# Designs tried in a protein design run: peptides against a protein of PDB entry 4GMN. Part 37

Target 1, 375 residues: chain A of PDB entry 4GMN
Amino acid sequence: RYANITLLALVTLASIGTDFQETLVKGNQGSRESPISAADEEWNGFDDADGDAMDVDQKSSSGEDQEEDYEEIDVKEDDEDDDDDSITSEMQADMERVVGADGTDDGDLEDLPTLRELIQTAVPQLIRLSNLPIDSDESLTIQSHALSALNNISWTISCLEFANGENANIHNAWYPTAKKIWRKTILPILEADSADLKLATQVTSLAWAVARVLHGETPTDGNPHRKFISLYHSSKQQAGGNSNSIEEPEDPFQGLGVKCIGVVGSLAHDPAPIEVNREVGVFLVTLLRQSNNVPPAEIVEALNQLFDIYGDEELACDKEVFWKDGFLKHLEEFLPKMRTLTKGIDKRTQPELRTRADEALLNLGRFVQYKKKHA

## One batch from the design tools (peptide; aimed at target 1 T18 N28 S158 I170)

Design b2_p17_2_s4 (made by RFdiffusion4, then SolubleMPNN; from b2_p17_2, 9 letters changed)
Fold by OpenDDE base, seed 3:
Structure b2_p17_2_s4 (fold): chain B 375 residues (1-375), chain A 17 residues (1-17)
Amino acid sequence: as target 1 above (375 residues)
Amino acid sequence: VVAKIDPFAPKIKLPLE
């Protein structure tokens, strides 16, 4: 009874995290649709060509009237107005305030009561539940659901803009909690060295969400970037051996390899230690060099991370890693391979992967051209 | 800074499982 209520509460918290993310994504799309003035290109009317009435006379044939008395089963469509009451009016008001808040006030989350309760009340309990001793299938289920809820909340918060001091109140409230998730949930599970790929995938997803906010300020204790690089390599070795179909997620971007790349890329951002940045940069560039054996989605993510890490020439990693370790040459040599890879993706069967690969290819060309001008 | 074209602002499909 209590377990079922706890599981229901964890599922509800996970759903709230997802719905909040979808609403934030929709809200942020609406703000970027500055009306591109539809230039009234007068589409000149196609002339009324008088195309002749072909008279095709086809005459046939007398199929018999079997009156099958279809008993009109009055299926009362119970319009279950699934009032998808998943998002409370208070959550909607918090979402609208988050999207509209010029985060100039170092204020408490007083104006965001739902988000405050999620960060201050729910997340500390989820961290506790994710750290329960695993002694039963029930404790494994509770841990999994607690990780899912932490993942969804952390991903939602990672979709907020924090650049230039935007949402500073939310960032300041989340930052210590994100570090606590990292130290109390992520690191202990990574250190347990479990062969459970499901658990590893959940923790890596959560780690990516957390690292997308903390970036290079993510705690470097115990070299977590090396653990995720090791996990990346281990996951590739296991996929080759055991026909335990962990169904490769239908979405190529939900794979453990993509998640590992996303984590280590995020960990390598300034102000990460130069040696952490170097080890991650070398890992990412090595994926591009070995691209014949790397899934296209992982190549797309690795390119995106390389652009985000090395896109600023004012950062210490530009001189000390990018130029010093000769990354430009590897990116330039990869450009023709990326064109071939992108063209090999079928737009009909994998439209999202193709679109993201076309963008990564465009960005790679621009990035190489930029770095050549700033050499 | 290179202007990245990222029209895929995070459509991270959270697994609802």
Scores: peptide ipSAE 0.032, ipTM 0.683, DockQ to the pose 0.061
OpenDDE base, seeds 1, 2, 4, 5: peptide ipSAE 0.023, 0.023, 0.025, 0.023; ipTM 0.661, 0.661, 0.677, 0.661

Design b2_p17_3 (made by RFdiffusion4)
Pose (drawn by RFdiffusion4):
Structure b2_p17_3 (pose): chain A 285 residues (1-30, 108-237, 251-375), chain P 17 residues (1-17)
Amino acid sequence: RYANITLLALVTLASIGTDFQETLVKGNQGDLEDLPTLRELIQTAVPQLIRLSNLPIDSDESLTIQSHALSALNNISWTISCLEFANGENANIHNAWYPTAKKIWRKTILPILEADSADLKLATQVTSLAWAVARVLHGETPTDGNPHRKFISLYHSSKQDPFQGLGVKCIGVVGSLAHDPAPIEVNREVGVFLVTLLRQSNNVPPAEIVEALNQLFDIYGDEELACDKEVFWKDGFLKHLEEFLPKMRTLTKGIDKRTQPELRTRADEALLNLGRFVQYKKKHA
Amino acid sequence: SPPIKLNPNAPPPNFAP
């Protein structure tokens, strides 16, 4: 039963996680009662995957179970984070998911992040999941082991298709958990790291630049948030952004629209937003 | 019921086999 009974079940639950994304797209061209697949994925499929993700690992074979269990969690968490939850959007699905997303973080992402060593493949898997979960949690994400520091150190150390880089994942997840209403110091650190990436953009891969700019725009674009005054202005983030604007223009034009298009058009939007961003705040003390 | 909305700012997909 081994090859069929366990691995097959996980790979299929993960595929179900992937393909539910197509239900969301196709459903649009035309208490999760209306979404039984999603209901079953959250209430039934996910609790067992958290269990499997936790357990040793005593042997290599259970090393594969953990990996496959993380793959399924990843695909589900990603697909769910492809929904709009800003404002009151999709509130029914948000309430069904949010507590579970907290559990995945506390019971899965965090214990694994506690033992630093050793894998790159696994370190890549956890960060992918943590990025998916934090895209929904938005600074409501738990601040316990000061995880942002660990993902920050993971970025620099793992320095040794542009958007699949682990570094992009480190920028996204740390950037997502630093939105309001996060601890103002946690936000300060993450914001400093994201801005430092620009000051020292001399060697940062272009995709990581685009993600850093999107994360910053996503965080400090509301003057009512304590961190806009407490960090953005207190630490003068505005100067680095004004200084980076010329540097950002040349790197964007440095990208071959023909090889490859997506990064180029994505970077064009970031400079566009970067310019508009430098104006809006320039207008606010 | 209202239609389900997708996230317009979703980054490139990130899936695991």

Design b2_p17_3_s1 (made by RFdiffusion4, then SolubleMPNN; from b2_p17_3 with S1K N14D F15L A16L)
Fold by OpenDDE base, seed 5:
Structure b2_p17_3_s1 (fold): chain B 375 residues (1-375), chain A 17 residues (1-17)
Amino acid sequence: as target 1 above (375 residues)
Amino acid sequence: KPPIKLNPNAPPPDLLP
């Protein structure tokens, strides 16, 4: 009885985290209709003069257009208004405020009572539940559901903009809680060195969400970046041995390898220790060198992390790692391989992967040109 | 100025149901 109520509460907290995220994504899509002014970079037409008009004779074969009358199958959208009244009017009002809030500097969530109770009351209980002694299948189920709820909440919060002091109230309320999740939930699970790939995937997803907010301020105690690099390599060894039993997620970006790259990339940002940055940077550049044996989604994520880590020339890691360890040469050598990789992705079968690879290829070209100009 | 990364936010991983 108590277990079923706890599980129902954990599922409800995970669903609330999902609904918050979907609303934030919809709100951010509406703001992205600000026209990216296509800077009409005047395509200075190459003035290549030589007009040898090869007269290719247009044989006009009049094929009869058979108008196949496509019967418009009137698919009645049965609007099953599943009134899943899961979102209270108060939660919806908090979500609308978060999407519109120019954040006050006070960590007081007075105007966001649902988010306040989620961070201050619910998350500390989820941390407690994720740390229960595993002595039964029931305790393992409770831990998994607590990790799912923490994941969804942490991901939702990590989708908020915190640059330039935006949402500072939410950031200031979340930051100590995020550090507590890291120290009390993530580190103990990573130290237990469990062979459970499901648990490893859940904790790595949560670690990425937390590290997307904490960046280089994520606690470096026990060298967690090395644990995630080790987990990356271990996951590849298991996938290579038993092709039959690891359901690769249908989405290439949901893979444990992508999640490991996302975590270690986020951990390597300033003010991370230069040695942590170097070990992560070398790992990411090594993936590019070995790209023939690496899934395209992991290459896209590794490139994205490299651009975020080494995009600012004023950071100590630019001089001490990027330039000292010769990363530019590896990025230049990878550019033709990335073009081949991106062209090899079918737009029809993998549209998202192709779009993200086209973006990463464009960014790689620009990044290499930028670094060459600032050498 | 560093090149603006197009789409800085990786889509969040699928929210576990």
Scores: peptide ipSAE 0.052, ipTM 0.771, DockQ to the pose 0.253
OpenDDE base, seeds 1, 2, 3, 4: peptide ipSAE 0.051, 0.046, 0.049, 0.051; ipTM 0.769, 0.769, 0.768, 0.768

Design b2_p17_3_s2 (made by RFdiffusion4, then SolubleMPNN; from b2_p17_3, 6 letters changed)
Fold by OpenDDE base, seed 3:
Structure b2_p17_3_s2 (fold): chain B 375 residues (1-375), chain A 17 residues (1-17)
Amino acid sequence: as target 1 above (375 residues)
Amino acid sequence: KKPIKLDPNAPPPVLLP
């Protein structure tokens, strides 16, 4: 009875966290102008500084417009009014407040009572449940559901903007809890020296969600980046041996390799120790050098992480790692390989992977040009 | 499933020149 109620509560918390994530992603898509600014915009770094684009008069060679008649697939929006009774009116009101909140710096969530209860009451219990002694299949099930709920909550919060002091109240409330998840849930699992692939995938997903908020302020104790790099390599060695039982996720971006890259990339941001940044940067650039043996989704994620880590020339990692270790040469040499890789992705069978690869290819060209001008 | 071993001391890949 209690186990079933706890399981139902964990499933409900995991559902709420998913629906909240989807709502926040939809809400943020309305405020983020798509970073598909015109093909001719110079890479201005990550700062939206209005730098005057100089007109490069490239003569259009007229290739013949084959009007492919896009048959308007009349997708009947079956308005299945899925009254998704999962989100309470109070949670919806909290979501609306989060999107509109001029963040106070105090970490007070008085105006966000459901989010407050989630962070202050639910998450500490989920951390406890993730640390139960594993002595039964029931305790494994509870741990798995607790990790899933922590993952969904952490992902949801990681979809909020924090870069310019937005949502500072939520950031300040979450930050100590995120560090607690890292220290009490993630590190103990990584220190156990052996995980099954399911547990490793769950903890890595959670670690990515947490690291997307903490970045370089993620606790560096015990070199967790090396543990995730080791997990990346170990996962590749296992995939080559047993063809039968790794359900590769249908989504290439849900793979353990992508998640490991996302974690270590996030850990390498300023103010990460320069040696942590170097080890991660070398790992990511080495994936590009070995790209013939790396899944395209992992290459896309590794590129995005490299752009995010080394996009700012004022950071110590630009001089001490990017330039000092000669990363520009490797990125420039990878550009023709990325064009070939991206063109090799079938738009019909893998539309998302192709779109993200086209974006990463565009950004790689811009990033290489930027770094050459700022050399 | 065989457990994945985590080596916290695994050296990062070396960039070949």
Scores: peptide ipSAE 0.027, ipTM 0.692, DockQ to the pose 0.020
OpenDDE base, seeds 1, 2, 4, 5: peptide ipSAE 0.013, 0.026, 0.026, 0.027; ipTM 0.583, 0.679, 0.682, 0.693; seed 5 fails the geometry check

Design b2_p17_3_s3 (made by RFdiffusion4, then SolubleMPNN; from b2_p17_3 with S1K N14V F15L A16L)
Fold by OpenDDE base, seed 2:
Structure b2_p17_3_s3 (fold): chain B 375 residues (1-375), chain A 17 residues (1-17)
Amino acid sequence: as target 1 above (375 residues)
Amino acid sequence: KPPIKLNPNAPPPVLLP
């Protein structure tokens, strides 16, 4: 009985995460001025406009572990079968407010009560549920649903603009929670060395969502980038051998390989340690060199990550990794291969993959020209 | 108040069932 209620609550939280994403997409479609015709703008790099690096004054408050006695939320079974998967008018109003919120720095989501409760109340419980001892098929199911809910919430939040102090209140509320998800959910699962590719896919998806917000500020403890690189290679070895086709996800961008690339790319952004950046950069460039054996979606993701990591010439990784390790030569040598790869994608059967490959090819040409001008 | 700018380069959300 309690397990079924817990599972229902987890499914509901995962659904809320999807519905939030859909409404964000619908809301943003109204604000999309015409896609900037990617054709004519000269790639000027990523000008990081002066992001005041918030000096997170590490006041090491040795907060004693107060075991906060979690009051058992008596979920009254109000059997109102209105599974109206419609975003509640309150969630919609909160989303309309998030669209509006002035970046008041206080991290207090006072104006966003639903999002506040999601981050402050629901996510900590999902973290707990994702860390339950796996002793039964039921506990495994609970973990899987908790990971799905955390993934959907984290992905939705990762789609918000946080550049230039946009949504700073949400960023400030999410940031400590994102670090908690990383430390309490992602790292323990990655350390358990499970052969479960489903669990690995769930945790890698969640890790990507979290790392898309934390970037190079993602905790580097235990070298998680190496674990994801290892997982990438292991996933390729398993796919090649057993005719137990884990049904390749119908979406090529949902593949574990793409997710691994997305995680490690995000982890390699400034202010990541230069050695983390180098290991990731070498991994990504190596994928391009081996592109004949790499799915096109992974090549697209690897290119995008390389542009995002090395787009700014002021960053230490540009001088210490990009130029020092000769990445420009590898990118230039890859241009004709990328043209062939992109042309080989059928627009009829894989329209999204073709569009993203056409964009990545365009950006690769621009990026190579930019880097040659700044050599 | 400007809409939540979705990062236009955000990959499609990897939503899990």
Scores: peptide ipSAE 0.148, ipTM 0.822, DockQ to the pose 0.711
OpenDDE base, seeds 1, 3, 4, 5: peptide ipSAE 0.146, 0.143, 0.143, 0.121; ipTM 0.828, 0.826, 0.823, 0.808

Design b2_p17_3_s4 (made by RFdiffusion4, then SolubleMPNN; from b2_p17_3, 5 letters changed)
Fold by OpenDDE base, seed 3:
Structure b2_p17_3_s4 (fold): chain B 375 residues (1-375), chain A 17 residues (1-17)
Amino acid sequence: as target 1 above (375 residues)
Amino acid sequence: KPPIKLDPNAPPPDYLP
């Protein structure tokens, strides 16, 4: 009876975390002009500096427009106003305040009572439940649901902008809790050396969400980046042997390999130790060199992580890793392979993967050009 | 399945560029 109520509460917290994430992503899409409209803007690094448009006179050869008459299937969107009663009016009011709040530097969530209760009351209980001794199928189920709830809450918070001191109140409240999730939930599970790929996938998803906020300030104790690199390799070795039991997620971006890349990429950001950055950077560049044997979604994620890590020339990792270890040559040599890879993705069967690969290819061309100008 | 050996001391593979 108590277990069922706890499970229902954990499922509800996981649902709320998803719905909150979807709403924040929809809200933030209104403020982020998609970088697609800047198609003609030169890659100026990550600085919003007004860089002069180079007039590249690409004579487009006239391909014949076959007007395929797409019959507009008038899919009546039945506006099922599914009043998803999952989000309380108090949560909605907190969400609206999060999107609109110039964060005061006080880690006080007085104005965000629901988010405060999630961080201060729910998350510490979820951390405790994720650390229960595994002695039964019930304890495994509780751990899995606690990890799912922590994942969804952590992902939701990781979708907030924290650049330039935005949402500083939420960042300051979350930061010590995120470090606690890392030290009390993530590290102990990684150290338990479990053969459970489901648990490894859940913990890696949570680790990515946490590392997307902590970046290079993620605790480096016990070299967690090496554990995730080892998990990446071990997951590939197991997938090759048993075709039957792990339904590869229908979404290529939900794969354990993508999640491992996302974690280690996030861990390598400044102020990460240069040796951690180097080990991750070399891992990511090596995925590009071995791209013939790497899923396209992992290549897309590895490219995005490389852009985020090495996009700023003022960072110590630019001089001490990117230039010193000759990464530009590998990126330039990968550019024709990326064009071939991207063209090989069927737009009809994998539209999202194709879109994200087209974006990553565009960004790779811009990034290589940028780094060549700043050499 | 064999245990996924998370060798925490697995040297970064010699991914020498």
Scores: peptide ipSAE 0.020, ipTM 0.576, DockQ to the pose 0.020
OpenDDE base, seeds 1, 2, 4, 5: peptide ipSAE 0.008, 0.015, 0.015, 0.019; ipTM 0.518, 0.591, 0.586, 0.570

Design b2_p17_4 (made by RFdiffusion4)
Pose (drawn by RFdiffusion4):
Structure b2_p17_4 (pose): chain A 285 residues (1-30, 108-237, 251-375), chain P 17 residues (1-17)
Amino acid sequence: RYANITLLALVTLASIGTDFQETLVKGNQGDLEDLPTLRELIQTAVPQLIRLSNLPIDSDESLTIQSHALSALNNISWTISCLEFANGENANIHNAWYPTAKKIWRKTILPILEADSADLKLATQVTSLAWAVARVLHGETPTDGNPHRKFISLYHSSKQDPFQGLGVKCIGVVGSLAHDPAPIEVNREVGVFLVTLLRQSNNVPPAEIVEALNQLFDIYGDEELACDKEVFWKDGFLKHLEEFLPKMRTLTKGIDKRTQPELRTRADEALLNLGRFVQYKKKHA
Amino acid sequence: MKITLSEAASETPNFAD
């Protein structure tokens, strides 16, 4: 039963996690009662995956169960985070997911992050999941072991297809949990790291630059948020952004539109947004 | 029901096998 009974179930649940994304797309061309697949994924499939993700690991075989369990959690969390939850959008699905997303973080991402050592493959798996979960949680994400510090250290140390880089994952997840209403100091650290990435953009991969600019625009674009005054202005983030604008233009033109297109067009949007961003705040004390 | 998709839906997927 082993090769069939356990591994097959996980790989299939993970595929179900992947393919539900197509239901969302095709559904649009035409209390989760209307979405039983999603309802079952959250209420039934996910609790067992959190359990499996937790347990040793005493042996290599259970090292594979954990990995596959993390794959399924990842695919589901990612697909779900592909939904628009800003404003009142998709509120039914948000309430069904949010507490579970908190559990995945507390019971899965956090204990694994507690024991620093040793894997890169596994370190990559947890960051991918944490990034998916934090894209829904948005600073409501738990601040316990000061996880942003760990993901920040993971970025620099793992320094030794552009958008699949682990570094991009570290930028995204730390950037996502630093939105309002996060602890203002947690925001200060994450914001400082994201800006430092630009000041020292001399050696940062272009994709990581685009993610850092998107995360900053996503965080400090609202003057009513305490962190816009308490961090963005208090620490003068505006100067580095104005200084980075010329540096950003050359690196964008340094990208071969023909090899490969996506990063180029994505970076064009970031400089465009970067320019518009330097204006809007320039207009606000 | 209609479902609204985010920008993430157009991004490079972060899938695992």

Design b2_p17_4_s1 (made by RFdiffusion4, then SolubleMPNN; from b2_p17_4, 8 letters changed)
Fold by OpenDDE base, seed 2:
Structure b2_p17_4_s1 (fold): chain B 375 residues (1-375), chain A 17 residues (1-17)
Amino acid sequence: as target 1 above (375 residues)
Amino acid sequence: MKIKLSEYAFEVPDYLS
């Protein structure tokens, strides 16, 4: 009885976290695209005001209008008006306030009561439930659902803009809680060295969501970046042996490899220790060198992480890692490989992967040019 | 199969040397 009520409450909290994410995405769609598309922003470098806009004359080749008579396959849009009545009027009102709030600095969520209760009341309970001793299938189920709820909440919050002091009240409320999730949920699971692939995927997804907000301020105790790199390699070795049993996720960006890259990339941002940054940077550049054996989605994520980590020349990691360890040469040598890789992705079967690979290729060209100019 | 994260000694691959 109590376990079923706890499970139902956890499923409900996980659903609420998803609905919040979707509503944040829909509410922000008036300004910024999907939470995964934060990586799809064209890296324009820092605005050095003297950038001569090379007018690339896009010669409009007038391709002739072949009216191919596409038979209207009458896909009955079953308008399943899934009026998913799951979004409470209070959640919607909090969401509308998050999109509209000029952030008052005080970390006070007085105007966001649902989000406040989620962070202050629900998350501490989810952390407790994720730390239960695993002695039964029931305790494993409770842990999995607690991790799912924490993941959805953490992803949702990681989709908010915190640049330029935006949403500072939410950031200030979330930041200590995010560190608590890291120290009390993520690290103990990684240290237990007893996770299966499912649990490892769940904790890695949660770790990425948390690290997308904390970046280089994520606690480095116990070298968690090495644990995620080890997990990356271990996952590849297992996939090579048991090709039949791990359904690769339909979405290539939901793969454990991508999640591991996203975590370690986020952990390597300033103000991360230079040694952590170097180990991650070397790992990411090594993936590019070995690209013939790396899934395209992992290459895209590794590139985006490299741009974000090393985009700012004023950071200590630019001089002490990027230039010192000769990363520019490896990125330049990777350009022709990336062009071949991107062109090899079928736009019909993998449109998203192709778009994100085209963007990452464009950004790689710009990044290499930028770094050559600032050498 | 339990993933042992401890068995992978992260040798920083000296791949850039």
Scores: peptide ipSAE 0.024, ipTM 0.724, DockQ to the pose 0.020
OpenDDE base, seeds 1, 3, 4, 5: peptide ipSAE 0.024, 0.024, 0.023, 0.025; ipTM 0.719, 0.722, 0.534, 0.724; seed 5 fails the geometry check

Design b2_p17_4_s2 (made by RFdiffusion4, then SolubleMPNN; from b2_p17_4, 8 letters changed)
Fold by OpenDDE base, seed 3:
Structure b2_p17_4_s2 (fold): chain B 375 residues (1-375), chain A 17 residues (1-17)
Amino acid sequence: as target 1 above (375 residues)
Amino acid sequence: MKIKLSKYASEVPDYLS
């Protein structure tokens, strides 16, 4: 009875976290940058005012207009307004305030009572439930649901803009809790060296969501980046052996490899220790060198992480890692491989993967040009 | 199968050399 109520509460908290994420994404669609677009941010470079537009002569090859008469299948939009009444009016009001809140408030969640209760009351219980001794299938189920709820809450919060002091109240409330999730939930599972692939995927998803907010301020105790690099390599070795098709996630970007790259990339941002940055940078550049054996989605994520880590030339990692370890040469040598990889993705079967690969290829070209000017 | 994190955590191989 209590287990079913706890399970229902955890499922409800996980759903609330999903609906909150969807509502934040919908609310932020009014502001041009979808928070999922941190991966879709066209790397504009730094504004070099010298707009020498190289006229790339696009020779218009006139492909013949086969007017395929697409019969308008009048897909009746059954506007099933499934008013999924799952979002409480209080939660909706908190979400509307989060999307509209100019970052002027002194870190108090007084105006965000639902979010405050999630961070201060629910998350500490979820951390406790994720750390229960695993002695039964019931305790394993509770841990899995607690990790799912923590994941959804952490992802939702990681979709908020915190740059330039935006949402500073939420950031300040979340930051100590995010560190607590890291130290009390993530690290103990990584150190146990006993996770199955399901648990490893859940913990890595949660770790990515947490690291997207903490970046280089993520606790470096026990070298967690090396644990995720180890997990990446271990996951690749297991996938090759047993034909238990863990259903490759229908979404290529939901794979454990992508999540491992996202975690370690986020951990390598300033102010991460230079040695942590170096080890991650070398790992990411090595994926590009070995790209023939790496899924395209992992290459896209590894590129985006490299742009984010090494975009700013004022950071110590630019001089001490990027230039010192000769990363530009490896990125330049990867350009023709990336063009081949991107062209090999079928737009009809994998439209999202193709779009994100086209963007990452464009950004790689721009990034290499930028770094060559600033050499 | 249990993932053995300990096996690869020691050295990020210098794959760039």
Scores: peptide ipSAE 0.020, ipTM 0.649, DockQ to the pose 0.021
OpenDDE base, seeds 1, 2, 4, 5: peptide ipSAE 0.008, 0.017, 0.006, 0.017; ipTM 0.469, 0.623, 0.464, 0.620; seed 4 fails the geometry check

